# Ledger of designs, part 2: peptides against a protein of PDB entry 3J47

Target 1, 121 residues: chain A of PDB entry 3J47
Amino acid sequence: IRLTNQLKSLKGLQSKLKDVVEYLDKVINKELPINHTILGKLQDVFNLLPNLGTPDDDEIDVENHDRINISNNLQKALTVKTNDELMVIYISNLVRSIIAFDDLIENKIQNKKIQEQRVKD
Target 2, 69 residues: chain B of PDB entry 3J47
Amino acid sequence: YEEKEESNLAATKSMVKIAEQYSKRIEEEKELTEEELKTRYVGRQDPKKHLSETADETLENNIVSVLTA

## One batch from the design tools (peptide; made by RFdiffusion4; aimed at target 1 D19 E22 K26 I38)

Design b2_p20_2
Amino acid sequence: AAAAAAAAAAAAAKAAAAAA
Pose (drawn by RFdiffusion4):
Structure b2_p20_2 (pose): chain A 91 residues (1-28, 36-48, 72-121), chain B 63 residues (1-40, 47-69), chain P 20 residues (backbone only)
Amino acid sequence: IRLTNQLKSLKGLQSKLKDVVEYLDKVIHTILGKLQDVFNLNNLQKALTVKTNDELMVIYISNLVRSIIAFDDLIENKIQNKKIQEQRVKD
Amino acid sequence: YEEKEESNLAATKSMVKIAEQYSKRIEEEKELTEEELKTRPKKHLSETADETLENNIVSVLTA
Amino acid sequence: not in this file (backbone only, 20 residues)
């Protein structure tokens, strides 16, 4: 789902660029300003990425913890299944 | 495009706030463990732990 | 949001240019 969304966003840019190229050919306004703003807004993320790296680490740790909890419940489920099997054999 | 952006936007506003959500997910995780212990309720605890993990995964995907 | 608005405006402008 996230991927489809990202693609939609990139699609708009692609189409938008094509339109801009055709527009410029023809010319040979507000949209252009808006685009420039967006440009000014990965490069900058470079410095910002430094911080993101730290946060990514934290969210990795949290995921690991969740995985451990899931494994715990999984073990209990396995044990219950074994007990059920034993009971069936007895019967 | 908008729908997709809406989802992404929510992922971003969650990333700004995740410090509090992390502490609440930490607690939830612990709660799940408690429920399991009682069972040894167990199911409820397990569900809570799963939810916490899911929330962490969504945070990582957003990042 | 700004990118979406720009894209919508670009589409509208392209349609207006074609009509002209």

Design b2_p20_4 (failed a check: a repeat of another design)
Amino acid sequence: AAAAAAAAAAAAAKAAAAAA
Pose (drawn by RFdiffusion4):
Structure b2_p20_4 (pose): chain A 91 residues (1-28, 36-48, 72-121), chain B 63 residues (1-40, 47-69), chain P 20 residues (backbone only)
Amino acid sequence: IRLTNQLKSLKGLQSKLKDVVEYLDKVIHTILGKLQDVFNLNNLQKALTVKTNDELMVIYISNLVRSIIAFDDLIENKIQNKKIQEQRVKD
Amino acid sequence: YEEKEESNLAATKSMVKIAEQYSKRIEEEKELTEEELKTRPKKHLSETADETLENNIVSVLTA
Amino acid sequence: not in this file (backbone only, 20 residues)
């Protein structure tokens, strides 16, 4: 789902660029300003990424913890299944 | 495009706030463990732990 | 949001240019 959404966003840029190229050919306004703003707004992320790296680490750790909890419950389920099997054999 | 952005936007506004959500997910995780212990309720605890993990995964995907 | 609005405006402008 996230991927489809991202693609939609990129699609708009691609089509937008094509339109801009054609527009410029024809010319040979507000949209251009808006685009420029967006440009000014990966490169910049570079420095910002430094912080993001720290936060990514924290969210990795949280995921690990959740995985452990899931494994715990999983073990309990396995044990229950084994007990059920034993009961059936007895019967 | 908008729909997709909306979902992404929520992912971003959650990233800004995650410090509190992390502490509440930490607690939830613990709660789940408690329920399991009682069973040894167990199911409820397990569900809570799964939810916490899912929330962490969503936070990582957004990042 | 701005990109979406820009894209919508560009599409409308392109349609208007083609009509002209």

Design b2_p20_7 (failed a check: the pose's geometry)
Amino acid sequence: AAAAAAAAAAAAAAAAAAAA
Pose (drawn by RFdiffusion4):
Structure b2_p20_7 (pose): chain A 91 residues (1-28, 36-48, 72-121), chain B 63 residues (1-40, 47-69), chain P 20 residues (backbone only)
Amino acid sequence: IRLTNQLKSLKGLQSKLKDVVEYLDKVIHTILGKLQDVFNLNNLQKALTVKTNDELMVIYISNLVRSIIAFDDLIENKIQNKKIQEQRVKD
Amino acid sequence: YEEKEESNLAATKSMVKIAEQYSKRIEEEKELTEEELKTRPKKHLSETADETLENNIVSVLTA
Amino acid sequence: not in this file (backbone only, 20 residues)
């Protein structure tokens, strides 16, 4: 789902660029300003990424903890299944 | 495009706030362990732990 | 499919407005 959303966003840019190229050919406004703003707004992320790296680490750790909890429950389920099997054999 | 951006936007606004959501997910995790222990309720605890994990995964995907 | 068509139509409309 996330991927489809991202693709939609990129699609708009691609089409937008084509339109701009054609527009410029014809010419040979507000949208252009807006685009410029967006440009000014990965490069910048470079410095910002430094912080993101730290936060990514934290969210990795959280994921690991969740995985452990899931394993725990999983073990309990396995034990229950074994007990059920034993009971069936007895029967 | 908008729909997709909306989902992404929520992912961003969650990333700004995740410090509190972390602490509440930490608690939730513990709760699920408690429920399991009682069972040894167990199911409820397990569900809570799964939810916490899922929330962490969503935080990582957004990042 | 309908959503893609709608997006393509909107893009075409935008391109037409830019071309005008």

## One batch from the design tools (peptide; aimed at target 1 E22)

Design b2_p21_5 (made by RFdiffusion4)
Amino acid sequence: AAAKAAAAAAKAAAAAAFLAA
Pose (drawn by RFdiffusion4):
Structure b2_p21_5 (pose): chain A 91 residues (1-28, 36-48, 72-121), chain B 63 residues (1-40, 47-69), chain P 21 residues (1-21)
Amino acid sequence: IRLTNQLKSLKGLQSKLKDVVEYLDKVIHTILGKLQDVFNLNNLQKALTVKTNDELMVIYISNLVRSIIAFDDLIENKIQNKKIQEQRVKD
Amino acid sequence: YEEKEESNLAATKSMVKIAEQYSKRIEEEKELTEEELKTRPKKHLSETADETLENNIVSVLTA
Amino acid sequence: AAAKXXXXXXKXXXXXXFLAA
């Protein structure tokens, strides 16, 4: 789902660029200003990425913890299944 | 495009706030362990732990 | 000419809506 959403966003840019190129050919306004703003707003992320890296680490650790908890419950489920099997054999 | 951006936007606003959500997910995780212990309720605890994990996964995907 | 203007106006409106999102 996230991927489909990202693709939709990129699609708009692609189409938008094509339109801009055709527009410039024809010319040979507000949209252009807006685009410029967006451009000013990955490169910048570079420095910002430094901080993101730290935060990514934290969210990786949280994921690991969750995985451990899931494993725990999984073990209990396995034990219950084994007990059920034993009971059936006895019967 | 908008729908997709809406979902992304929520992912971003969650990333700004995740310090509190992390502490509440930490607690939830512990709660699910407690429930399991009682069972040894167990199911409820397990569900809570899964939810916490899922929330962490969603945080990582947004990042 | 009128047809080209109308198409340009439609593209502009679509572009404005895209960047407003």

Design b2_p21_5_s1 (made by RFdiffusion4, then SolubleMPNN; from b2_p21_5, 19 letters changed)
Fold by OpenDDE base, seed 2:
Structure b2_p21_5_s1 (fold): chain B 121 residues (1-121), chain C 69 residues (1-69), chain A 21 residues (1-21)
Amino acid sequence: as target 1 above (121 residues)
Amino acid sequence: as target 2 above (69 residues)
Amino acid sequence: DKEEEEKLKKKIEELLKLLNL
């Protein structure tokens, strides 16, 4: 369910970006008037996109680092954070798997003891 | 799209909470293992089953966390 | 069945050792 929702969001973003590119191409070709409201919203979206190009401003809020494939430097930091989170989840899954296996072994040992007792009776 | 953006935002907040919960889940998993060890020693099936169930729930939560990341 | 159980037990022991538990 969650992956499907993420994939659907990404597909929707991709479709919207394609529509914007097609709109910009039509404006460049003078086929359609510039919709200032759409351009303003796109500019806002681009400004909210982490600055892919300028390394120098230190105050880029660390909080936005947790999400989605953002471009190169901030994207690298986000990718590192995502990798660390994935590693933690992987370790947790391993630990849970080990506990579940320990329980299964103990259950098998108990079942075997119960069967051996039933054969003696 | 908005529902997915909200789901993703909730996922990120959940990831921070998952990091905190991860430490707590590791401790809960240890407590479960101790209860299994105690149940192995005491021979009581009920605590051992509860431990196994909590370990499974912890595993499921970690899998959901991985799928969220 | 018994050999498979022993193999499973060994795998768990290896995993526990890897976790340093």
Scores: peptide ipSAE 0.458, ipTM 0.852, DockQ to the pose 0.008
OpenDDE base, seeds 1, 3, 4, 5: peptide ipSAE 0.451, 0.461, 0.423, 0.452; ipTM 0.842, 0.845, 0.841, 0.843; seeds 3, 5 fail the geometry check

Design b2_p21_5_s2 (made by RFdiffusion4, then SolubleMPNN; from b2_p21_5, 19 letters changed)
Fold by OpenDDE base, seed 2:
Structure b2_p21_5_s2 (fold): chain B 121 residues (1-121), chain C 69 residues (1-69), chain A 21 residues (1-21)
Amino acid sequence: as target 1 above (121 residues)
Amino acid sequence: as target 2 above (69 residues)
Amino acid sequence: DLKELEELLKKIEELLKLLNL
């Protein structure tokens, strides 16, 4: 469910970004007038996005190294951290799977012993 | 879209807690393994089932943590 | 980070041994 929601959000953002690009292309081609209200809201959204460009030398707060890939340069460092975190979670999932398999094996052994006892009776 | 955005924000907040929760989950998995070992000695099917269920819950929590990351 | 991951892996191996796998 969560992954599907994240994917839907990403697809929605991608679609909206495409619509904006198409709108900007039409404005550049003088096919449509500039909607200043939409552009202002988009500019606000882009300003809230972590800088996708070359890091200006301003202190990339080390705290941003820890957060998920939202934007390109910060996003690259965040990608590495996200990959490490994903690896840890993958290992944890593997451990849990192994425990679950052990329980299944033991249950199977117990069931076999019960069947063998019933055949001896 | 808005519901997913809210879910992603909640997920991001959950990631901050994932490191602490991860350590706790590892300990819970270990406790489960000990209960399984105890269940092998006691021969009771019910503790073993509970161990399996808790192992399944820990895995699900780990998957949710990955999806939140 | 790598060292912590290795420690986690060792704990997993210990759990596997406890499971008699």
Scores: peptide ipSAE 0.450, ipTM 0.852, DockQ to the pose 0.009
OpenDDE base, seeds 1, 3, 4, 5: peptide ipSAE 0.423, 0.425, 0.387, 0.430; ipTM 0.845, 0.842, 0.841, 0.841; seed 4 fails the geometry check

## One batch from the design tools (peptide; made by RFdiffusion4; aimed at target 1 D44 L78, target 2 L9 T12)

Design b2_p22_5
Amino acid sequence: AAAAAAAAAAAAAKAAAAAAAA
Pose (drawn by RFdiffusion4):
Structure b2_p22_5 (pose): chain A 91 residues (1-28, 36-48, 72-121), chain B 63 residues (1-40, 47-69), chain P 22 residues (backbone only)
Amino acid sequence: IRLTNQLKSLKGLQSKLKDVVEYLDKVIHTILGKLQDVFNLNNLQKALTVKTNDELMVIYISNLVRSIIAFDDLIENKIQNKKIQEQRVKD
Amino acid sequence: YEEKEESNLAATKSMVKIAEQYSKRIEEEKELTEEELKTRPKKHLSETADETLENNIVSVLTA
Amino acid sequence: not in this file (backbone only, 22 residues)
């Protein structure tokens, strides 16, 4: 789902660029300004990434913890299944 | 495009706020463990732990 | 904080827009 969404966004850029190229050929405005703003707004992320890296680490740790909890419940389920099997054999 | 952006936007606004959500997910995780212990309720606790993990996964995907 | 970095980036963009208008 996230991927499809990203693709939609990129699609708009691609089509937008084509339109802009055609527009320029024809010419040979508000949209242009807006595009410029967006440009100004990964390069900058480079410095910002430094912080993101730290936050990514924290969200990795959280994921690990959740995986451990899931394993725990999983073990209990396995034990229950084994007990059920034993009961069936007895019967 | 908009629909997709909306989903992304929510992922971003959650990333700004995740410090509080992390502490509440930490607690939830613990709650689930408690439930399991009682069972040894258990199912509820397990569900809570799963939810916490899922929330962490969503936070990582957004990042 | 990521929020502070985003605010800084917005301020920089405003500054760049003002410079371009000048």

## One batch from the design tools (peptide; aimed at target 1 L39)

Design b2_p23_2 (made by RFdiffusion4; failed a check: too like the target's own chain)
Pose (drawn by RFdiffusion4):
Order: structure tokens, then sequence, then C-alpha cells
Structure b2_p23_2 (pose): chain A 91 residues (1-28, 36-48, 72-121), chain B 63 residues (1-40, 47-69), chain P 23 residues (1-23)
């Protein structure tokens, strides 16, 4: 789902670029200004990424913890299944 | 495009706030462990732990 | 002329942005 969404966003840019190229050819406004703003707004992320790296680490740790909790419950389920099997054999 | 952006936007606004959500997910995780212990309720605890893991996964995907 | 230059710069930047997004 996230991927489809990202593709939609990129699609708009691609189409938008084509339109802009055609527009320039024809010319040979507000949209242009907006685009410029967007441009000014990965490069910058470079410095910002430093911080993101730290936050990514934290969210990795959290995921690990969750995985451990899931394993715990999984073990309990396995034990229950074994007990059920034993009961059936007895029967 | 907008629908997709809406989903992404929420992912971003969650990333700004995740410090509090992390502490609440930490607690939730603990709660699920408690429920399991009682069972040894157990199912409820397990569900809570799964939810916490899922929230962490979503936070990582956003990042 | 100024407008053409601005548009050209915009195109360049767009192309760069799209390439970054496609990566």
Amino acid sequence: IRLTNQLKSLKGLQSKLKDVVEYLDKVIHTILGKLQDVFNLNNLQKALTVKTNDELMVIYISNLVRSIIAFDDLIENKIQNKKIQEQRVKD
Amino acid sequence: YEEKEESNLAATKSMVKIAEQYSKRIEEEKELTEEELKTRPKKHLSETADETLENNIVSVLTA
Amino acid sequence: EELIEEIEETIEKLEETIEEKEE
C-alpha cells in the first residue's frame, strides 16, 4: 500500500515534468514558483539524516522487543498444542 | 496522489510524536506479558504485545 | 527571456528530483 502511494506521488512529478518541458517549448507561472519552493525544501536530508539514524535505531530496538514478546506467546501456544495432542493419545 | 500523501502525512506526524507513543507501547508490551503470565487473559496479553510490535513496525516503515 | 531561463532551471531541477525519487 505504501509503495502504491509513493508511486502515485512520483507519477505526478513525472507527468508534471513533461508538462513543464512542453510548456517551455511553447513559450519559446505560479506552478513554477511552487516547484522552486519544493526544490529548496535528499540533499538537505543528508545532514538531517544524522538525527534520523539515531531515531531509526530506537525504532529497530522497539521492533526487536516486540518480536521477543511474540515469540513468548508462540512458545505458550506450542505447549498448549502439545498438551492437546497428549490428551488425544490418552483417549 | 492525495490519498497516498494523506497516509504518508500521518506517518510523519506520528514520527514527530513517537517518544510518547514509545513509552505507551512499552507499557502495553508489559501488559501483554502480564496477561500471558496469568494464563500460565493470556490471549489478551498476547494481542496487546502484537499490537505494540505492529506499531513499532509501522514507525520503522515510515522512517 | 527571464521566464525561459526560469523554466529551464525548473526543468533541470525537476529532472534531478525525479531521478532521485526513482532511485

Design b2_p23_4 (made by RFdiffusion4)
Amino acid sequence: AAAAAAAALAAAAAAAAAAAAAA
Pose (drawn by RFdiffusion4):
Structure b2_p23_4 (pose): chain A 91 residues (1-28, 36-48, 72-121), chain B 63 residues (1-40, 47-69), chain P 23 residues (backbone only)
Amino acid sequence: IRLTNQLKSLKGLQSKLKDVVEYLDKVIHTILGKLQDVFNLNNLQKALTVKTNDELMVIYISNLVRSIIAFDDLIENKIQNKKIQEQRVKD
Amino acid sequence: YEEKEESNLAATKSMVKIAEQYSKRIEEEKELTEEELKTRPKKHLSETADETLENNIVSVLTA
Amino acid sequence: not in this file (backbone only, 23 residues)
């Protein structure tokens, strides 16, 4: 789902660029200004990425913890299944 | 495009706020463990732990 | 080609700013 969304966003840029190229050919405004703003707004993320790296680490750790909890419950389920099997054999 | 952006936007606004959500997910995780212990309720605890994990995964995907 | 397009955009923006100032 996230991927489909990202693709939609990129698609708009691609089509937008094509339109802009055609527009320029024809010419040979507000949209242009808006585009420029967006441009000014990955490069800059470079420095910002430094912080993101730290946050990514924290969210990795949280994921690990959740995985452990899931394993725990999983073990309990397995034990229950074994007990059920034993009961059936007895019967 | 908008729909997709909307989903992304929410992922962003959650990233800004995750410090509090992390502490609440930490607690939830613990709660789940408690429920399991009682069972040894167990199911409820397990569900809570799964939810916490899911929330962490969603936070990582957004990042 | 991308540089030329960027130059053309810059020229067009400058020309539009000049026309706005003259108005």

Design b2_p23_4_s1 (made by RFdiffusion4, then SolubleMPNN; from b2_p23_4, 23 letters changed)
Fold by OpenDDE base, seed 4:
Structure b2_p23_4_s1 (fold): chain B 121 residues (1-121), chain C 69 residues (1-69), chain A 23 residues (1-23)
Amino acid sequence: as target 1 above (121 residues)
Amino acid sequence: as target 2 above (69 residues)
Amino acid sequence: KLKELLEIIGKLLEELKKKLEEL
C-alpha cells in the first residue's frame, strides 16, 4: 500500500515533469506561442510548488517602470532565490523518495524469489 | 537600502551554497543507486542496504538544510 | 547546474521505472 502510493505519486510527478519539459521545449523552439494560461498555471504550480522555472522568461517584462521593477526585481530575485531553495528541497525529497522506492522494489523482488523457492521445497 | 542589499547578497550566497550541497547530495544518491544495481546483479543484499542508508542520510541533511533556510 | 540536477533526477526515475518493471 505505502509503496503503491509512493509509486503513484512518483508517476504523477514524472508525468507532470515530462509535460513541463515538453512544453518548455516547444516554447524554446517557438513551436507554440507563449500560452499565458499555461504560464499562469505554471505560476500557480510555482506558488504551490517552489518555482521550477528558469528565471530567464521573466526578463521580457522588464521594460516597464524602473522603481516597481527594482522592487519587483528584488522581490523576483528573492522569489527566485526562495524558489530555487524550495526546488532544491523538492528535488532532494523526490530523489530520496526514488531511492526509497528502489529499495522497496528490490525488497519485494527478493521476497518474491524467497516465496518461489519455498514453494519449490 | 544598502543593508537590505547586503542582506539579500548574503542570502543569495547562502542559497548558492545550499544548491551546491544539494547537487553533491544528489550525486551521492546516484552513486548509491548504481551500487544497488550492481548488487542486484551480484545478488548481494549488503551494498543495497548501505545505499539506502546513505540515501536516507542525504535526505535528512536536505531536510535540515530546508528547515535552516 | 540546474540542468545537470534535472538529468540526474531523470536518470534516477528511469532506474526506478526499470526496477518496477522487474516486479
Scores: peptide ipSAE 0.390, ipTM 0.837, DockQ to the pose 0.014
OpenDDE base, seeds 1, 2, 3, 5: peptide ipSAE 0.380, 0.370, 0.375, 0.363; ipTM 0.834, 0.837, 0.838, 0.829; seeds 2, 3, 5 fail the geometry check

Design b2_p23_8 (made by RFdiffusion4)
Amino acid sequence: AAAAAAAAAAAAAAAAAPRALKP
Pose (drawn by RFdiffusion4):
Structure b2_p23_8 (pose): chain A 91 residues (1-28, 36-48, 72-121), chain B 63 residues (1-40, 47-69), chain P 23 residues (1-23)
Amino acid sequence: IRLTNQLKSLKGLQSKLKDVVEYLDKVIHTILGKLQDVFNLNNLQKALTVKTNDELMVIYISNLVRSIIAFDDLIENKIQNKKIQEQRVKD
Amino acid sequence: YEEKEESNLAATKSMVKIAEQYSKRIEEEKELTEEELKTRPKKHLSETADETLENNIVSVLTA
Amino acid sequence: XXXXXXXXXXXXXXXXXPRALKP
């Protein structure tokens, strides 16, 4: 789902670029200004990425913890299944 | 495009706030362990732990 | 993440000036 959303966003840029190229050919405004603003707003992320790296680490750790909890419950379920099997054999 | 952006936007606003959500997910995790222990309720605890994990996964995907 | 969000909010609130191109 996230991927489909990202693709839609990129699609808009691609089509937008084509339109802009065609527009320029024809010319040979507000949208242009907006585009420029967006441009000014990965490069910059470079420095910002330094911080993001730290936060990514925290969210990795949280995921690990969750995985451990899931494993725990999984073990309990396995034990219950084994007990049920034993009961059936007894019967 | 908008729908997709909306979902992304929510992912971003969660990333700004995740310090509090992390502490609440930490607690939730612990709660699910407690429930399991009682069972040894167990199912409820397990569900809570799974939810916490899922929330962490969603936070990582957004990042 | 907060800085990026603030920058994005500031960019969204800014009125884009029209560019007049000369052929």

Design b2_p23_8_s2 (made by RFdiffusion4, then SolubleMPNN; from b2_p23_8, 20 letters changed)
Fold by OpenDDE base, seed 4:
Structure b2_p23_8_s2 (fold): chain B 121 residues (1-121), chain C 69 residues (1-69), chain A 23 residues (1-23)
Amino acid sequence: as target 1 above (121 residues)
Amino acid sequence: as target 2 above (69 residues)
Amino acid sequence: FKELLERLEKFLKTKPKPIKLIP
């Protein structure tokens, strides 16, 4: 459920980003007037996106194209980080499953030894 | 969408917290494995059982963390 | 079992260094 909601969020963001790119292309082509309100909200979203990754106030005047690449790189970095975290969790689960399995086998061996002792007595 | 962005931000902060909790859980799991090794030598079921139980708890916590990530 | 535990211990000792794949 939660992963599905995150994926749906990401898809929604991707769709909105696509709509923005399409809007920007139309503005560049002078087909549509610059909707300053949409652009402002978009700038706010793009300013909030880097704030999700690094709270460091380095207002690097990155050109809008570099901001998209940085946003994509940051989103990719966040995706990689998420994958790394999931990998770590997966490996930990595997490790614990191995420990639990070792314990189960040893308990079975001990139970067998106890039964063999009871048959000798 | 905005509520979802806020949820994603909260999720990202939660992920950092999960990573810290994960490091702690790994150490707890390691302590368990050492107690199991000791219990194999001592022949007492109790430390081994405690180790197994805490390994299982640590597993469950990691599974919950995966489901929460 | 002992070898499996040793591999497990080696894995646990390998702190998941965040693979800083991104510098």
Scores: peptide ipSAE 0.490, ipTM 0.868, DockQ to the pose 0.018
OpenDDE base, seeds 1, 2, 3, 5: peptide ipSAE 0.490, 0.486, 0.486, 0.486; ipTM 0.862, 0.862, 0.858, 0.859; seed 5 fails the geometry check

Design b2_p23_8_s3 (made by RFdiffusion4, then SolubleMPNN; from b2_p23_8, 20 letters changed)
Fold by OpenDDE base, seed 4:
Structure b2_p23_8_s3 (fold): chain B 121 residues (1-121), chain C 69 residues (1-69), chain A 23 residues (1-23)
Amino acid sequence: as target 1 above (121 residues)
Amino acid sequence: as target 2 above (69 residues)
Amino acid sequence: FKELLELLEKLLKKKPKPIILVP
């Protein structure tokens, strides 16, 4: 369920981003007038998208190229953080699997001893 | 879209909290493993069973954390 | 069992402390 919701959000964002690119291309080609309200909302969405990682860095007037690099660096940092979290989860699952396996082995050994005792009685 | 964005933001905040809870669960699992080792030496099955149960609960919680990540 | 515990401890020690980089 959660993964499906994340995927649906990502698809919605991708569709909206595509619509924006198509709109910007039409504006560049002078086919449509610049709708400042849509562009403003879009800029707000574009500013909010990177800011999902750091809400406080809104004040750096970094050139668009540096913002893309910062966004890529933030996305990379978020990806690294997510990878580290997934790795921690994976290692703990391994640890638990090892413990459960040890318990299973010991239970089998004990069951064998109990069976050997019952055959002697 | 907005409801899902809000859900995704809540999910991301939950993931950070899950990392802390996960560290605690690993410690609990480790303590149980020591109790199992002690129980094996004493020959009493009950502490070993409790260790296995807590290790399993810890596993389930991590699997849920992975499925939520 | 002891070797498995040692492997587990080694894995636990290799776990990077979650650098909670709380941004």
Scores: peptide ipSAE 0.476, ipTM 0.864, DockQ to the pose 0.017
OpenDDE base, seeds 1, 2, 3, 5: peptide ipSAE 0.469, 0.474, 0.460, 0.461; ipTM 0.858, 0.862, 0.854, 0.855; seeds 2, 3 fail the geometry check

## One batch from the design tools (peptide; made by RFdiffusion4; aimed at target 1 L48)

Design b2_p24_6
Amino acid sequence: AAAAAAEAAAAAAEAAAAAAEAAA
Pose (drawn by RFdiffusion4):
Structure b2_p24_6 (pose): chain A 91 residues (1-28, 36-48, 72-121), chain B 63 residues (1-40, 47-69), chain P 24 residues (1-24)
Amino acid sequence: IRLTNQLKSLKGLQSKLKDVVEYLDKVIHTILGKLQDVFNLNNLQKALTVKTNDELMVIYISNLVRSIIAFDDLIENKIQNKKIQEQRVKD
Amino acid sequence: YEEKEESNLAATKSMVKIAEQYSKRIEEEKELTEEELKTRPKKHLSETADETLENNIVSVLTA
Amino acid sequence: XXXXXXEXXXXXXEXXXXXXEAAA
């Protein structure tokens, strides 16, 4: 789902670029200004990424913890299944 | 495009706020463990732990 | 539609920038 959404966004840019190229050919405004703003707004992320790296680490750790909890419950389920099997054999 | 952006936007606004959501997910995780212990309720605890993990995964995907 | 898309992209970039500032 996230991927499809991202693709939609990129699609708009691609089509937008094509339109802009065609527009320029024809010319040979507000949209242009808006595009420029967007441009100004990965490069910058470079410095910002430094912080993001720290936050990514924290969210990795949280994922690990969740995985451990899931494993725990999983073990309990397995034990219950074994007990059920034993009871069936007895019967 | 908009729909997709909307979902992304929510992922971003959750990333700004994740410090509090992390502490609440930490607690939830613990709660699940408690429920399991009682069973040894167990199912409820397990569900809570799963939810916490899922929230962490979503936070990582957004990042 | 293209303008709305550009505005949404700008808003998303601003939100990312605000998130980076809050992280700093």

## One batch from the design tools (peptide; made by RFdiffusion4; aimed at target 1 L48, target 2 T12)

Design b2_p25_4
Amino acid sequence: AAAAAAAAAAAAAAAAAAAAAAALA
Pose (drawn by RFdiffusion4):
Structure b2_p25_4 (pose): chain A 91 residues (1-28, 36-48, 72-121), chain B 63 residues (1-40, 47-69), chain P 25 residues (backbone only)
Amino acid sequence: IRLTNQLKSLKGLQSKLKDVVEYLDKVIHTILGKLQDVFNLNNLQKALTVKTNDELMVIYISNLVRSIIAFDDLIENKIQNKKIQEQRVKD
Amino acid sequence: YEEKEESNLAATKSMVKIAEQYSKRIEEEKELTEEELKTRPKKHLSETADETLENNIVSVLTA
Amino acid sequence: not in this file (backbone only, 25 residues)
């Protein structure tokens, strides 16, 4: 789902660029200004990424913890299944 | 495009706030362990732990 | 300081996304 969304966003840019190229050819405004703003707003992320890296680490750790909890419950389920099997054999 | 942006936007606003959500997910995780212990309720605890893990995964995907 | 930097980065990303949406609209 996230991927489809991202693709939709990139699609708009691609189409938008094509339109802009055609527009320029024809010419040979508000949209242009808006595009420039967007440009000014990965490069910048470079420095910002430094912080993101730290946060990514934290969210990795959280995921690990959740995985452990899931494993725990999983073990209990396995034990219950074994007990059920034993009961069936007895019967 | 908008629908997709909307979903991404929510992922972003959650990333700004995740410090509080992390502490509440930490607690939830512990709660699920408690329920399991009682069972040894167990199911409820397990569900809570799963939810916490899912929330962490969503936070990582957003990042 | 790090928290403020992270908040600024998130705000910049949100502004970038809104500006991109406005350009595409």

